# Peptides against a protein of PDB entry 5CWW, part 27

Target 1, 194 residues: chain A of PDB entry 5CWW
Amino acid sequence: VPKLQGPFDFDLNPEDEQDDEVELKDIYVIGEKPRVADLMRGEEEELEMMKEDQHNGLSLNIICLLSTSGQVKICLDIDGVEAQWLPPRSKNKRLFAPPPEPPSLLTFQTFDTLKPAEVTPDGWPMFSEDATSPYSFYVTHPAGITYISLTPWVFRLESELQSDSEAGTEFRIDLLAKGQGSERDRIFTQTRTQ

## One batch from the design tools (peptide; aimed at target 1 F111 L114 P116 R184)

Design b2_p20_3 (made by RFdiffusion4)
Pose (drawn by RFdiffusion4):
Structure b2_p20_3 (pose): chain A 174 residues (1-35, 56-194), chain P 20 residues (1-20)
Amino acid sequence: VPKLQGPFDFDLNPEDEQDDEVELKDIYVIGEKPRNGLSLNIICLLSTSGQVKICLDIDGVEAQWLPPRSKNKRLFAPPPEPPSLLTFQTFDTLKPAEVTPDGWPMFSEDATSPYSFYVTHPAGITYISLTPWVFRLESELQSDSEAGTEFRIDLLAKGQGSERDRIFTQTRTQ
Amino acid sequence: NPVLEALKKALKPSVERLED
């Protein structure tokens, strides 16, 4: 039995989130690829409101177990800092009028790319993609350049990143 | 990792909204 890791702290998490934004209904994880895609786990979170949150596993989740009984507790040991994810982007997929209080939106994987996926909700269906943004970040991680890292990363963070488009809308039908 | 640290520093919390 491995150690339960969490609750993960969301670094740079949006402040003043509503109840239907904090409440989660689905989770979709794009695993890190071997060193074609991003060498980081991407944790996608779907709220009741249809809000989608794109998080990056900067620290890297790895194998962990609770300590053996052989280990003696030390008083002057530092408290274990909670695990962390970096909130890269957060966006709505539903208008306020489309949000149902007990709605169950769902993630679906795209057959052609793990960096594209769908959100399904009684209000409609939405296509989402993290490309090419995830490729740009991976290229910078593999950069052969001596300098310019902070400069190039600033442009990437200013980039709009993921793209989203509604492909279907259900009208007056719950 | 200097790249990931630079990315973290460049980011700000925000939510992209949709309206009626």

Design b2_p20_3_s1 (made by RFdiffusion4, then SolubleMPNN; from b2_p20_3 with V15K E19F)
Fold by OpenDDE base, seed 1:
Structure b2_p20_3_s1 (fold): chain B 194 residues (1-194), chain A 20 residues (1-20)
Amino acid sequence: as target 1 above (194 residues)
Amino acid sequence: NPVLEALKKALKPSKERLFD
């Protein structure tokens, strides 16, 4: 079982309360695909399950943020990878490792799951997992349920991350970033029976 | 990593804007 690394202490400095602070109501973390080396340290049973999941998960952590208004922000944690690619810092455990800097998140996509008329003061949206896919989830709200899938772009991004070719990388990544290819589908809408 | 650098160029850092 991949240890869900606990809540990222977002040292969200409360001081930068910009007036437009979108109040976050929920966070959904999609952990990076474990590296083969990390899997080899795990139980043999986990290795078999990963072979069957032909869908190569993303090697980056994904952090989904959900606001009170039903806005979803899909963020990529790139620092986790940098820490992995950086040669292990020399053995000198500096006794006072500065607290890990908050992860550098890149906002991949932002979209709404609620219409303005559906936003209520007492209603808050929440994330829920999709048991069938690690890269799909639901946003549940009293007004309705929205299915979200990251699969349309996750695979492409992972392909780029695994590519040995630097040729055209910037172009392809730019296209990927502009494409905003997350699937979003309102699967249920609560009909207010008047 | 060229991909990460490309992502940094193409995407907005969320550090400051998580709440913006």
Scores: peptide ipSAE 0.434, ipTM 0.820, DockQ to the pose 0.254
OpenDDE base, seeds 2, 3, 4, 5: peptide ipSAE 0.438, 0.433, 0.433, 0.431; ipTM 0.824, 0.802, 0.819, 0.815; seed 2 fails the geometry check

Design b2_p20_3_s2 (made by RFdiffusion4, then SolubleMPNN; from b2_p20_3 with E19F)
Fold by OpenDDE base, seed 3:
Structure b2_p20_3_s2 (fold): chain B 194 residues (1-194), chain A 20 residues (1-20)
Amino acid sequence: as target 1 above (194 residues)
Amino acid sequence: NPVLEALKKALKPSVERLFD
């Protein structure tokens, strides 16, 4: 039986959220790059696709959250949340094991995809995948479509995660955090019929 | 993980808003 996971704790949430109550409408998960060893067990096609992508995938899961207002929150699964199954009902369950700490998500970036005038009470923004890149996706809304790409930082972050040297890590990570984050481009705007 | 700790320190919570 699969174990229900959650709730998740969110680290580094923006304090300046105008609406304390962000109603989430959609979730988009970008799974961590599979280990080469796991790919060799029969997923040769996936391995070939990954080799063709010049951008090595991130070894962390990415969880994107979308609110009613079109706000996107990019979160990193820093604890490596894996699918958990309920342990077999062995009679020897240590009843007194402290509950595992809830997994934490690190908020990397938060941004709007809609202008204030485009936000409507009945608006329903949704994620959709980009078939050309696992680290790019779209936010669709009746007012328009926004293209989002995580490629500007994902590759650099992965490089740091895989580096054997801690020298300069703080500096490079600071540049990564303060630099240009995710690409955000409005590719379509619906003409408002007056 | 030292990279993740560095990232936590470097990140500042903010919202990149769009304006009319």
Scores: peptide ipSAE 0.532, ipTM 0.934, DockQ to the pose 0.814
OpenDDE base, seeds 1, 2, 4, 5: peptide ipSAE 0.530, 0.531, 0.532, 0.530; ipTM 0.934, 0.934, 0.934, 0.934

Design b2_p20_3_s3 (made by RFdiffusion4, then SolubleMPNN; from b2_p20_3 with E19Y)
Fold by OpenDDE base, seed 3:
Structure b2_p20_3_s3 (fold): chain B 194 residues (1-194), chain A 20 residues (1-20)
Amino acid sequence: as target 1 above (194 residues)
Amino acid sequence: NPVLEALKKALKPSVERLYD
């Protein structure tokens, strides 16, 4: 039986979430790139297809959260949430295993996609995928459509994760964290015809 | 993971707001 996963702990949540009640409306998950080692067990054809996709994705799952207000939170699955199965109800050993620490999500970035005047109680923002990139997506709201791309940082982060050298990692990661985060572009705005 | 630890240290919680 599949184990219900969660709750997730969120690390580095902004304290000043003025809206304490960020009602999440949608979730968009970008799965981690398959490990090449796992692909080597598969048919050679799958390996060739992955080699052609030069853009090695992130080896971490990315969880994007969307609030009613159009706020997007980009989270990284640091612990690598694997499909967990309920341990077989073997009677005795359950008692003393410390409950596994809930998987932690690291908040990488939080940003609004709507201006304050565009936020409506009835607004229902939704994620939609970008067919051209696994690390790009759209937030659709009645007020407009926002394009989001994680590409500005994802590949750099992956490069660090795959680096055998710890030298300079802290510096490069600091630059990554302080640099420009996700791309956010309003591609369509619904003009309220007065 | 040293990279992830570095990332945790480097990231500061902030919300990038849009303004009217």
Scores: peptide ipSAE 0.541, ipTM 0.937, DockQ to the pose 0.847
OpenDDE base, seeds 1, 2, 4, 5: peptide ipSAE 0.538, 0.537, 0.539, 0.538; ipTM 0.936, 0.936, 0.936, 0.936

Design b2_p20_4 (made by RFdiffusion4)
Pose (drawn by RFdiffusion4):
Structure b2_p20_4 (pose): chain A 174 residues (1-35, 56-194), chain P 20 residues (1-20)
Amino acid sequence: VPKLQGPFDFDLNPEDEQDDEVELKDIYVIGEKPRNGLSLNIICLLSTSGQVKICLDIDGVEAQWLPPRSKNKRLFAPPPEPPSLLTFQTFDTLKPAEVTPDGWPMFSEDATSPYSFYVTHPAGITYISLTPWVFRLESELQSDSEAGTEFRIDLLAKGQGSERDRIFTQTRTQ
Amino acid sequence: ELREFRPDTEKLAEKLASLV
């Protein structure tokens, strides 16, 4: 039985989130690829409101177990800092009028690319893609350049990143 | 009416840059 890791702290998490934004209904994880895509796990979170949050596993989740009984507790040991994810982007997929209080939006994988996926909700369906943004970040991680890292990363963070488009809307039908 | 929340760009850039 491996150690339960969490609750993960969301670095740069949006402040003043509403109840239907904090409440989660689905989770979709795009695993890191071997060193084609991003060498990082991408943790996608779907709220009751239809809000989607794209998180990056900067630290890297790895194998971990609780300590053996052989280990003696040390008083001057530092407290274990909670695990962390980097909140890259957060966006709505529903208008306020489309949010149902007990709605169950769902993630779905795209057959052609793991970096694209769908959100399904009684109010409609939404296509989402993280490309080419994830490729640009990976290229920078593999960069052969001696310098310019902070400069190039700043442009990437300023990039709009993921793209999202509604493909279907259900009208006056719950 | 759709909202999008962006993190502090400078802090985000620093976190991403630390990977390189």

Design b2_p20_4_s1 (made by RFdiffusion4, then SolubleMPNN; from b2_p20_4, 6 letters changed)
Fold by OpenDDE base, seed 4:
Structure b2_p20_4_s1 (fold): chain B 194 residues (1-194), chain A 20 residues (1-20)
Amino acid sequence: as target 1 above (194 residues)
Amino acid sequence: ELKTRLPDLKKLAEKLASLV
């Protein structure tokens, strides 16, 4: 049985008081790229192919959070939250390990998918995957459907995380974060049937 | 225009740089 994980602490959450009041409705997880080195112990050819694919995903899990208002928060799992399974109920050692500190999610960006006039109290936005890209997804709301892509920054971030040179990394990441955010495209808008 | 909010970019960069 999967262990219920959370709550997660949000590191670098914008200080805007409005974020604490954000009712979350859905979560979308983009798993880290498989560490080919760990999986491919022995197949050098696949290791080379996976290294050559410059389009390998991020080495961090991405946690996307969706609010009732259609706000998407993109968080990076810097602690490496692995899927935990409930330990088999072996009887004895309730080692009261102090509850592990809740894993921290690093807030990378937050953006709206709905206009203020489209937000409804009963709105229930949901994520759905894009079958063509692991770093693209849709936000579906009664007001419309928005395509989201993380590709403008994910691969560049991965390149920095895999860089052998720490020199200028902070600067390049700062530029990356200030640069092009996630792509947003409203692919459908519900016509107000009067 | 739809809003985008960014965290403290300096702190973000520092934290991400610490993972390298």
Scores: peptide ipSAE 0.398, ipTM 0.905, DockQ to the pose 0.716
OpenDDE base, seeds 1, 2, 3, 5: peptide ipSAE 0.398, 0.397, 0.395, 0.394; ipTM 0.904, 0.905, 0.904, 0.905; seeds 1, 2, 3, 5 fail the geometry check

Design b2_p20_4_s3 (made by RFdiffusion4, then SolubleMPNN; from b2_p20_4 with T9L E10K K11E E14K; failed a check: too like the target's own chain)
Amino acid sequence: ELREFRPDLKELAKKLASLV

Design b2_p20_4_s4 (made by RFdiffusion4, then SolubleMPNN; from b2_p20_4, 6 letters changed)
Fold by OpenDDE base, seed 4:
Structure b2_p20_4_s4 (fold): chain B 194 residues (1-194), chain A 20 residues (1-20)
Amino acid sequence: as target 1 above (194 residues)
Amino acid sequence: ELKTYRPDLELLAKKLASLV
């Protein structure tokens, strides 16, 4: 049985005008790329493909959160939250180790996909995948569909994570953090037929 | 225009840099 994980602590959650009660409706997880070391047990051909694919994903899990208002929060799993399974109920009351500190998620970006006038009390925004990229997805709401892409920063971040050179890393990370972040494009807006 | 909520960008940069 999978262990229920959470709650997560959100590091660097924007203090700004986020309604204190962001009701989350959906979660979209982009898993980390497999570690080359974990693949070393596989066929050599898979290892070569992974080395040559310059478009290898991020070595961190990304957790996307979607509110009822269509707000998207992009979080990085900095603690490496792995899927945990409930240990078999062995009768030994192992002393409840103090509940591990809730894993921290680093809030990378938060943005709206809906205009205030499009937000409805009965709105149900949902994530959907983009079959063309693991780092792109859609937010679907009755008011419209928004395309999101993390590609503008994900590969840059990965390049830094895999770099053996510290030269210029701080500068490039600063540019990444201060950059435009994720791409956001409203691809469809529902026409109110009056 | 749709809102973007920015964290403390200096702190974000520091946190990201600590991962590398």
Scores: peptide ipSAE 0.516, ipTM 0.931, DockQ to the pose 0.736
OpenDDE base, seeds 1, 2, 3, 5: peptide ipSAE 0.515, 0.514, 0.511, 0.513; ipTM 0.931, 0.931, 0.930, 0.931

Design b2_p20_5 (made by RFdiffusion4)
Pose (drawn by RFdiffusion4):
Structure b2_p20_5 (pose): chain A 174 residues (1-35, 56-194), chain P 20 residues (1-20)
Amino acid sequence: VPKLQGPFDFDLNPEDEQDDEVELKDIYVIGEKPRNGLSLNIICLLSTSGQVKICLDIDGVEAQWLPPRSKNKRLFAPPPEPPSLLTFQTFDTLKPAEVTPDGWPMFSEDATSPYSFYVTHPAGITYISLTPWVFRLESELQSDSEAGTEFRIDLLAKGQGSERDRIFTQTRTQ
Amino acid sequence: SALEALKEALKKHPKVEKLS
């Protein structure tokens, strides 16, 4: 039995989130690829409101177990800092009028790319993609350049990143 | 590092989007 890791702290999490934004209904994870895609796990979170949150596993989740009984507790040991994810982007997929209080939006994987996926909700369906942004970040992580890292990263963070488009809308039908 | 630079850049370029 491995150690339960969490609750993860969302670095740069949006402040003043509503109840239907904090409440989660689905989770979709794009695993890190071997060193084609991003060498980081991407944790996608879907709220009741249809809000989508794209988080990056900067620290890297790895194998972990609770300590053996052989280990003696030390008083001057530091408290274990909670595990962290980096909130890269957060965006709505539903208008306020489309949000149902007990709605169950779902993730679905795209057959052609793990960096594209769908959100399904009684209000409609939405296509989402993280490309090419995830490729640009990976190229910078593999960069052969001596300098310019902070400069190039600033442009990438300024980049709009993921793209989203509604492909279907259900009208007056719950 | 690049990932540390990304975290600092995101403080300048936050991406929180809402629909009306």

Design b2_p20_5_s1 (made by RFdiffusion4, then SolubleMPNN; from b2_p20_5 with A2P E8K K11E K15H S20E)
Fold by OpenDDE base, seed 4:
Structure b2_p20_5_s1 (fold): chain B 194 residues (1-194), chain A 20 residues (1-20)
Amino acid sequence: as target 1 above (194 residues)
Amino acid sequence: SPLEALKKALEKHPHVEKLE
């Protein structure tokens, strides 16, 4: 099992006996953007630019997992934010901080990019970036190419995470979770030339 | 907190979108 030396120790707890050992083939990480509040400590001009950039990305790392079957799991690293909300523990307590617990990944959405008939034992799906958006990417497989975009929910989630208002937050987040509105579009399908 | 709300919401609404 290639230990992805990424900063994320995936404690994939093997014990969830769900028979479908989803063999992971690829990982795509969308790094967190700095929170608007952290940017507000800068000069007023940078503050205004960041307020106008309604396109402030999610303050959580997003971990996309791709299986051999072309299934994508969109996971959120929630531990990254908890570390930011914890008052900076005095430098001296870092020495006895238990080894950083593996980041807790929260599965936001799971979806297939391949039909059952397109799944092959020798098929290797892969992620590729979209240069036009940090929250969009492609899944490529010999059977076809699927475009994925997280933009339908990522900015809304960030707005809720940064909101000081508790009013309606639970309701809006519940709707967001129910909607799971990642865009998924098959942009190319390989024609089996018989 | 929003994060707690998110966790609870996702636990309540597990969803896997399959292709047919």
Scores: peptide ipSAE 0.567, ipTM 0.945, DockQ to the pose 0.649
OpenDDE base, seeds 1, 2, 3, 5: peptide ipSAE 0.566, 0.565, 0.566, 0.567; ipTM 0.945, 0.945, 0.945, 0.945

Design b2_p20_5_s2 (made by RFdiffusion4, then SolubleMPNN; from b2_p20_5 with A2P K12R K15H K18R S20E)
Fold by OpenDDE base, seed 2:
Structure b2_p20_5_s2 (fold): chain B 194 residues (1-194), chain A 20 residues (1-20)
Amino acid sequence: as target 1 above (194 residues)
Amino acid sequence: SPLEALKEALKRHPHVERLE
């Protein structure tokens, strides 16, 4: 389990008003899948099995943040990728390696899972995994359960990240950013007998 | 790069999906 240790510097757009100190209650991490190219060094047979899983996972770590209010932030760990591309710095232990900059998380999407009326001081939302999909999960709260799936965009994003063609990439990425985002479905609502 | 394009696209289109 990659221990994401340290304060994440959210490259929050400085124009994002100081979001009221969002009290985080839970974190859910979806680890990156190995790149198909890295697997190509293995035997031909493993390649065929991974080709059949047309759903090659995202080569980026996804970090989901859950606030006390039931707000979810879906963040991408971009630094993890940059670190992979950084040529192994030659063994010169430059003593003054600047402190590893905290991983920059890119917020892909932010959404609520609770209505304002459902938010309670004693309520704590939590993530739970979906055993059937690595890119799906639940937010559980006493008021209800919300199903979330990242599948609507994850595979498309991965396709863009792995594309050798620059043609149209900016446009397609822009569509991804503007798109429907993650699936969000309230699968259970606790009827408060008032 | 696709990542840079994504970063810039997300900066241009910050969105919070709220429940009413």
Scores: peptide ipSAE 0.580, ipTM 0.949, DockQ to the pose 0.708
OpenDDE base, seeds 1, 3, 4, 5: peptide ipSAE 0.580, 0.580, 0.580, 0.579; ipTM 0.949, 0.948, 0.948, 0.948

Design b2_p20_5_s3 (made by RFdiffusion4, then SolubleMPNN; from b2_p20_5 with E4D K12R K15H S20E)
Fold by OpenDDE base, seed 1:
Structure b2_p20_5_s3 (fold): chain B 194 residues (1-194), chain A 20 residues (1-20)
Amino acid sequence: as target 1 above (194 residues)
Amino acid sequence: SALDALKEALKRHPHVEKLE
């Protein structure tokens, strides 16, 4: 799994430029699933396991960012794909390859997991994985636990990325971007004992 | 490409969900 080590350049939407310096508290990375073509180069046993998961995960790395305020930003690593599509740079190891430009992250969605009244200066929200789903996770904060699922859009996006037909792609992608984002459900709220 | 369409769509439709 390529460890995405920062710094990340965020192609922040102009609207996000107005957001004050969001202090990040945690990062959660969902690695890209290997393409079937890449799996075919591996051992036969891995091929059988992937056939059962009819739902191939997203071919892009997903980087989830969590702020002190409990804001989650879902980002897609677009550059990771471009690097795969670029023909292997010719063997001329230019001695001074410029340091790889930090990966550009595309913000797919931003959402809060805490109400304003739940935000505390000493609050430390954290990500935790969902062992039952690679595209679901939890945000844990002293005020409560929020379940997040990316499944509403991940598989649809992957279908568009893998489509050989350009017909209707722009329309479907536009609908996907306009549509409902990630599932967000507060599964636990800490009752303030009065 | 689908990626280009995605980039443009997300620029046009920023998705920010706040809790009140």
Scores: peptide ipSAE 0.575, ipTM 0.946, DockQ to the pose 0.752
OpenDDE base, seeds 2, 3, 4, 5: peptide ipSAE 0.575, 0.574, 0.574, 0.574; ipTM 0.946, 0.946, 0.946, 0.946

Design b2_p20_5_s4 (made by RFdiffusion4, then SolubleMPNN; from b2_p20_5 with K15H K18R)
Fold by OpenDDE base, seed 2:
Structure b2_p20_5_s4 (fold): chain B 194 residues (1-194), chain A 20 residues (1-20)
Amino acid sequence: as target 1 above (194 residues)
Amino acid sequence: SALEALKEALKKHPHVERLS
């Protein structure tokens, strides 16, 4: 299994190891939004504005991976968040601190954007941002354009991460994991003019 | 924790959507 020598260690599920050598072509990163709890240490006025923005994004970094076949893998940087919860190690940057271990990525969802018949060896799918939403983006390929939105699960997951109550969390997270996940919509298909 | 629950849930229920 080629270890993706990217800056990230992927905790690939062993069942994902059986999928053919997925050659990655593009990466799209959605940066974490500051947690309300971290903002509560700031000025009271900024707090009121953030309460009204019900659209507080996920407190985890999201890393989207795109293969040559048009397969998208949505990954969550869990270790990055755990590192934020670790009390800041005191300022003694010992010169010889081993380089930080690359964050472990948790695969949340994997999905295709191309049918097998649309996959070509010269086809290069690419990510592009959606200016209307930080949690939506496009996959562009010569065969077509696919719209993707993470909004169906991102806000629910954030609600569970910020919940002070552990009651029912396991059940709700289980339902979230079993859900339909991300929205995927082919908005354009290139008709081969035969 | 919610994160541990998520890790366990995703291990048990990997979400893979394939197009035919």
Scores: peptide ipSAE 0.575, ipTM 0.947, DockQ to the pose 0.774
OpenDDE base, seeds 1, 3, 4, 5: peptide ipSAE 0.572, 0.571, 0.574, 0.573; ipTM 0.947, 0.946, 0.947, 0.947

Design b2_p20_6 (made by RFdiffusion4)
Pose (drawn by RFdiffusion4):
Structure b2_p20_6 (pose): chain A 174 residues (1-35, 56-194), chain P 20 residues (1-20)
Amino acid sequence: VPKLQGPFDFDLNPEDEQDDEVELKDIYVIGEKPRNGLSLNIICLLSTSGQVKICLDIDGVEAQWLPPRSKNKRLFAPPPEPPSLLTFQTFDTLKPAEVTPDGWPMFSEDATSPYSFYVTHPAGITYISLTPWVFRLESELQSDSEAGTEFRIDLLAKGQGSERDRIFTQTRTQ
Amino acid sequence: ELREFRPDLEKLVEKLSSLF
């Protein structure tokens, strides 16, 4: 039985989130690829409101177990800092009028690319893609350049990143 | 009416740059 890791702290998490934004209904994880895509896990979170949050696993989740009984507790040991994810982007997929209080939006994988996926909700369906942004970040991680890292990263963070488009809307039908 | 939230740019850049 491996150690339960969490609750993960969302670094740069949006402040003043509403109840239907904090409450989660689905989770979709795009695993890191071997060193074609991003060498990082991408953790996608879907709220009741239809809000989607794209998180990057900067630290890297790895194999962990609780300590053996052989280990003696040390008083001057530092407290274990909680695990962390980097909140890259957060966006709505529903208008306020489309949000149902007990709605169950769902993630769906795209057959052609793991970096594209769908959100399904009684209010409609939404296509989402993280490309080419994830490729640009991977290229910078593999960069052969001696310098310019902070400069190039700044442009990538300023980039709009993921793209999202509604493909279907259900009208006056719950 | 759709909202989108962006993280603090300087902190994001620092975190991303730390991977290098």

Design b2_p20_6_s2 (made by RFdiffusion4, then SolubleMPNN; from b2_p20_6, 6 letters changed)
Fold by OpenDDE base, seed 4:
Structure b2_p20_6_s2 (fold): chain B 194 residues (1-194), chain A 20 residues (1-20)
Amino acid sequence: as target 1 above (194 residues)
Amino acid sequence: ELKTRRPDLEKLVKKLASLL
């Protein structure tokens, strides 16, 4: 049986944003690219194809959170949250190890997809995938549809994570952090039928 | 214009750099 995971702590959450104020409605997870080491059990050809595919993703899980207000929070799983299974009910009361500290999610970016006038109490925004890219998705709300892409930074971050050279890494990470974040484009706006 | 919020950039850089 899958173990319920959470709560998650949000590291680097904006100080002006109390997590308690943000009613989450949806979650979208972009899984990490498979590790080459986990693939070493395949045929050599599969290993080569998987090496090529591994250049096309982040080695960290990305957790996208969507609020009722259409706010998207992009978080990086820095702790490597793996799918946990409930231990078999062995009758041994193993001393509950203190519940492991909740895994921390690194808040990378937070942005609105709705204007204040588009936010409705009954609004239920949802994520949907982009079939063309694992790092792109849509936020659908009754007021409109917003395309989001993480591609402007994901591949750059991965390049740093895979770099054997520490030279200039801090500078490149600083540029990444200060640079253009996620792409956001409103592809559809619902016309208010008066 | 839609708002974008960024975390503390200095802390973000430090955290990301610690993963390397």
Scores: peptide ipSAE 0.423, ipTM 0.911, DockQ to the pose 0.771
OpenDDE base, seeds 1, 2, 3, 5: peptide ipSAE 0.421, 0.420, 0.418, 0.422; ipTM 0.910, 0.909, 0.909, 0.910; seeds 2, 3 fail the geometry check

Design b2_p20_6_s3 (made by RFdiffusion4, then SolubleMPNN; from b2_p20_6, 6 letters changed)
Fold by OpenDDE base, seed 4:
Structure b2_p20_6_s3 (fold): chain B 194 residues (1-194), chain A 20 residues (1-20)
Amino acid sequence: as target 1 above (194 residues)
Amino acid sequence: ELKEYRPDLEKLVKLLASLL
C-alpha cells in the first residue's frame, strides 16, 4: 500500500506568502531522470541512449503546486522523496522512531497564472501535461489557460548537478538563480460573454 | 502584470550549492 507522503516543509518560501492561507487544488510531479545506477541494471544500449540524450532532464523531482487562486509554486525535491510503502504490518512494536522530519521542498519559484479579477471562489485550476516536453505543462482555469515551461533553468541546473568541477559552480548557480525563471504564457483567455 | 515571487536569492544559491 502506498504511504501517504507529506506534509512537506517548504524551504525558501517567500516570507510574505502566508502559505497557511494558500489552498492547494492540484499537484503536478515531474519525476527525476532515471539514475545512471538504475540504468546500469538495464542493457548497456539504454545507458548509451540516455548518455547521448543531452536533454535527459533533472536528477531531482520537481513538485508543482497549484492553488485555488491560480498560484503555481515550483518546488525541488532536495531530500529525494521516494515512493514510500507502508511497512508490512510486522507485529513488532518497534519503538515509533520519532516521525521522520518532514521532507523539505525547495521553493524555486512562485507565480500567479490568474489576475486578481479572474480569481473566483469556486475556481478549480488544474494541471495538464504537455505531451511534447516533460518539463512543460498547462494550468487550466475557467478564466484561461497558461502554458508553463521549466526549460529555461532545469537543464542548466542539471548541468551543474552533474558537473565534476566545483570551479565556477557557485557563480553559475548564482546566474541561474538570478536568471530567467520558468516561462509563463497565457495562451487562452476566456472572454466574458456579457 | 502577473506577479512572480522569488525566494531570497542568497539563500537559494546557498542551498543549491549545498546540493552539489
Scores: peptide ipSAE 0.436, ipTM 0.912, DockQ to the pose 0.780
OpenDDE base, seeds 1, 2, 3, 5: peptide ipSAE 0.434, 0.429, 0.428, 0.433; ipTM 0.912, 0.910, 0.910, 0.911

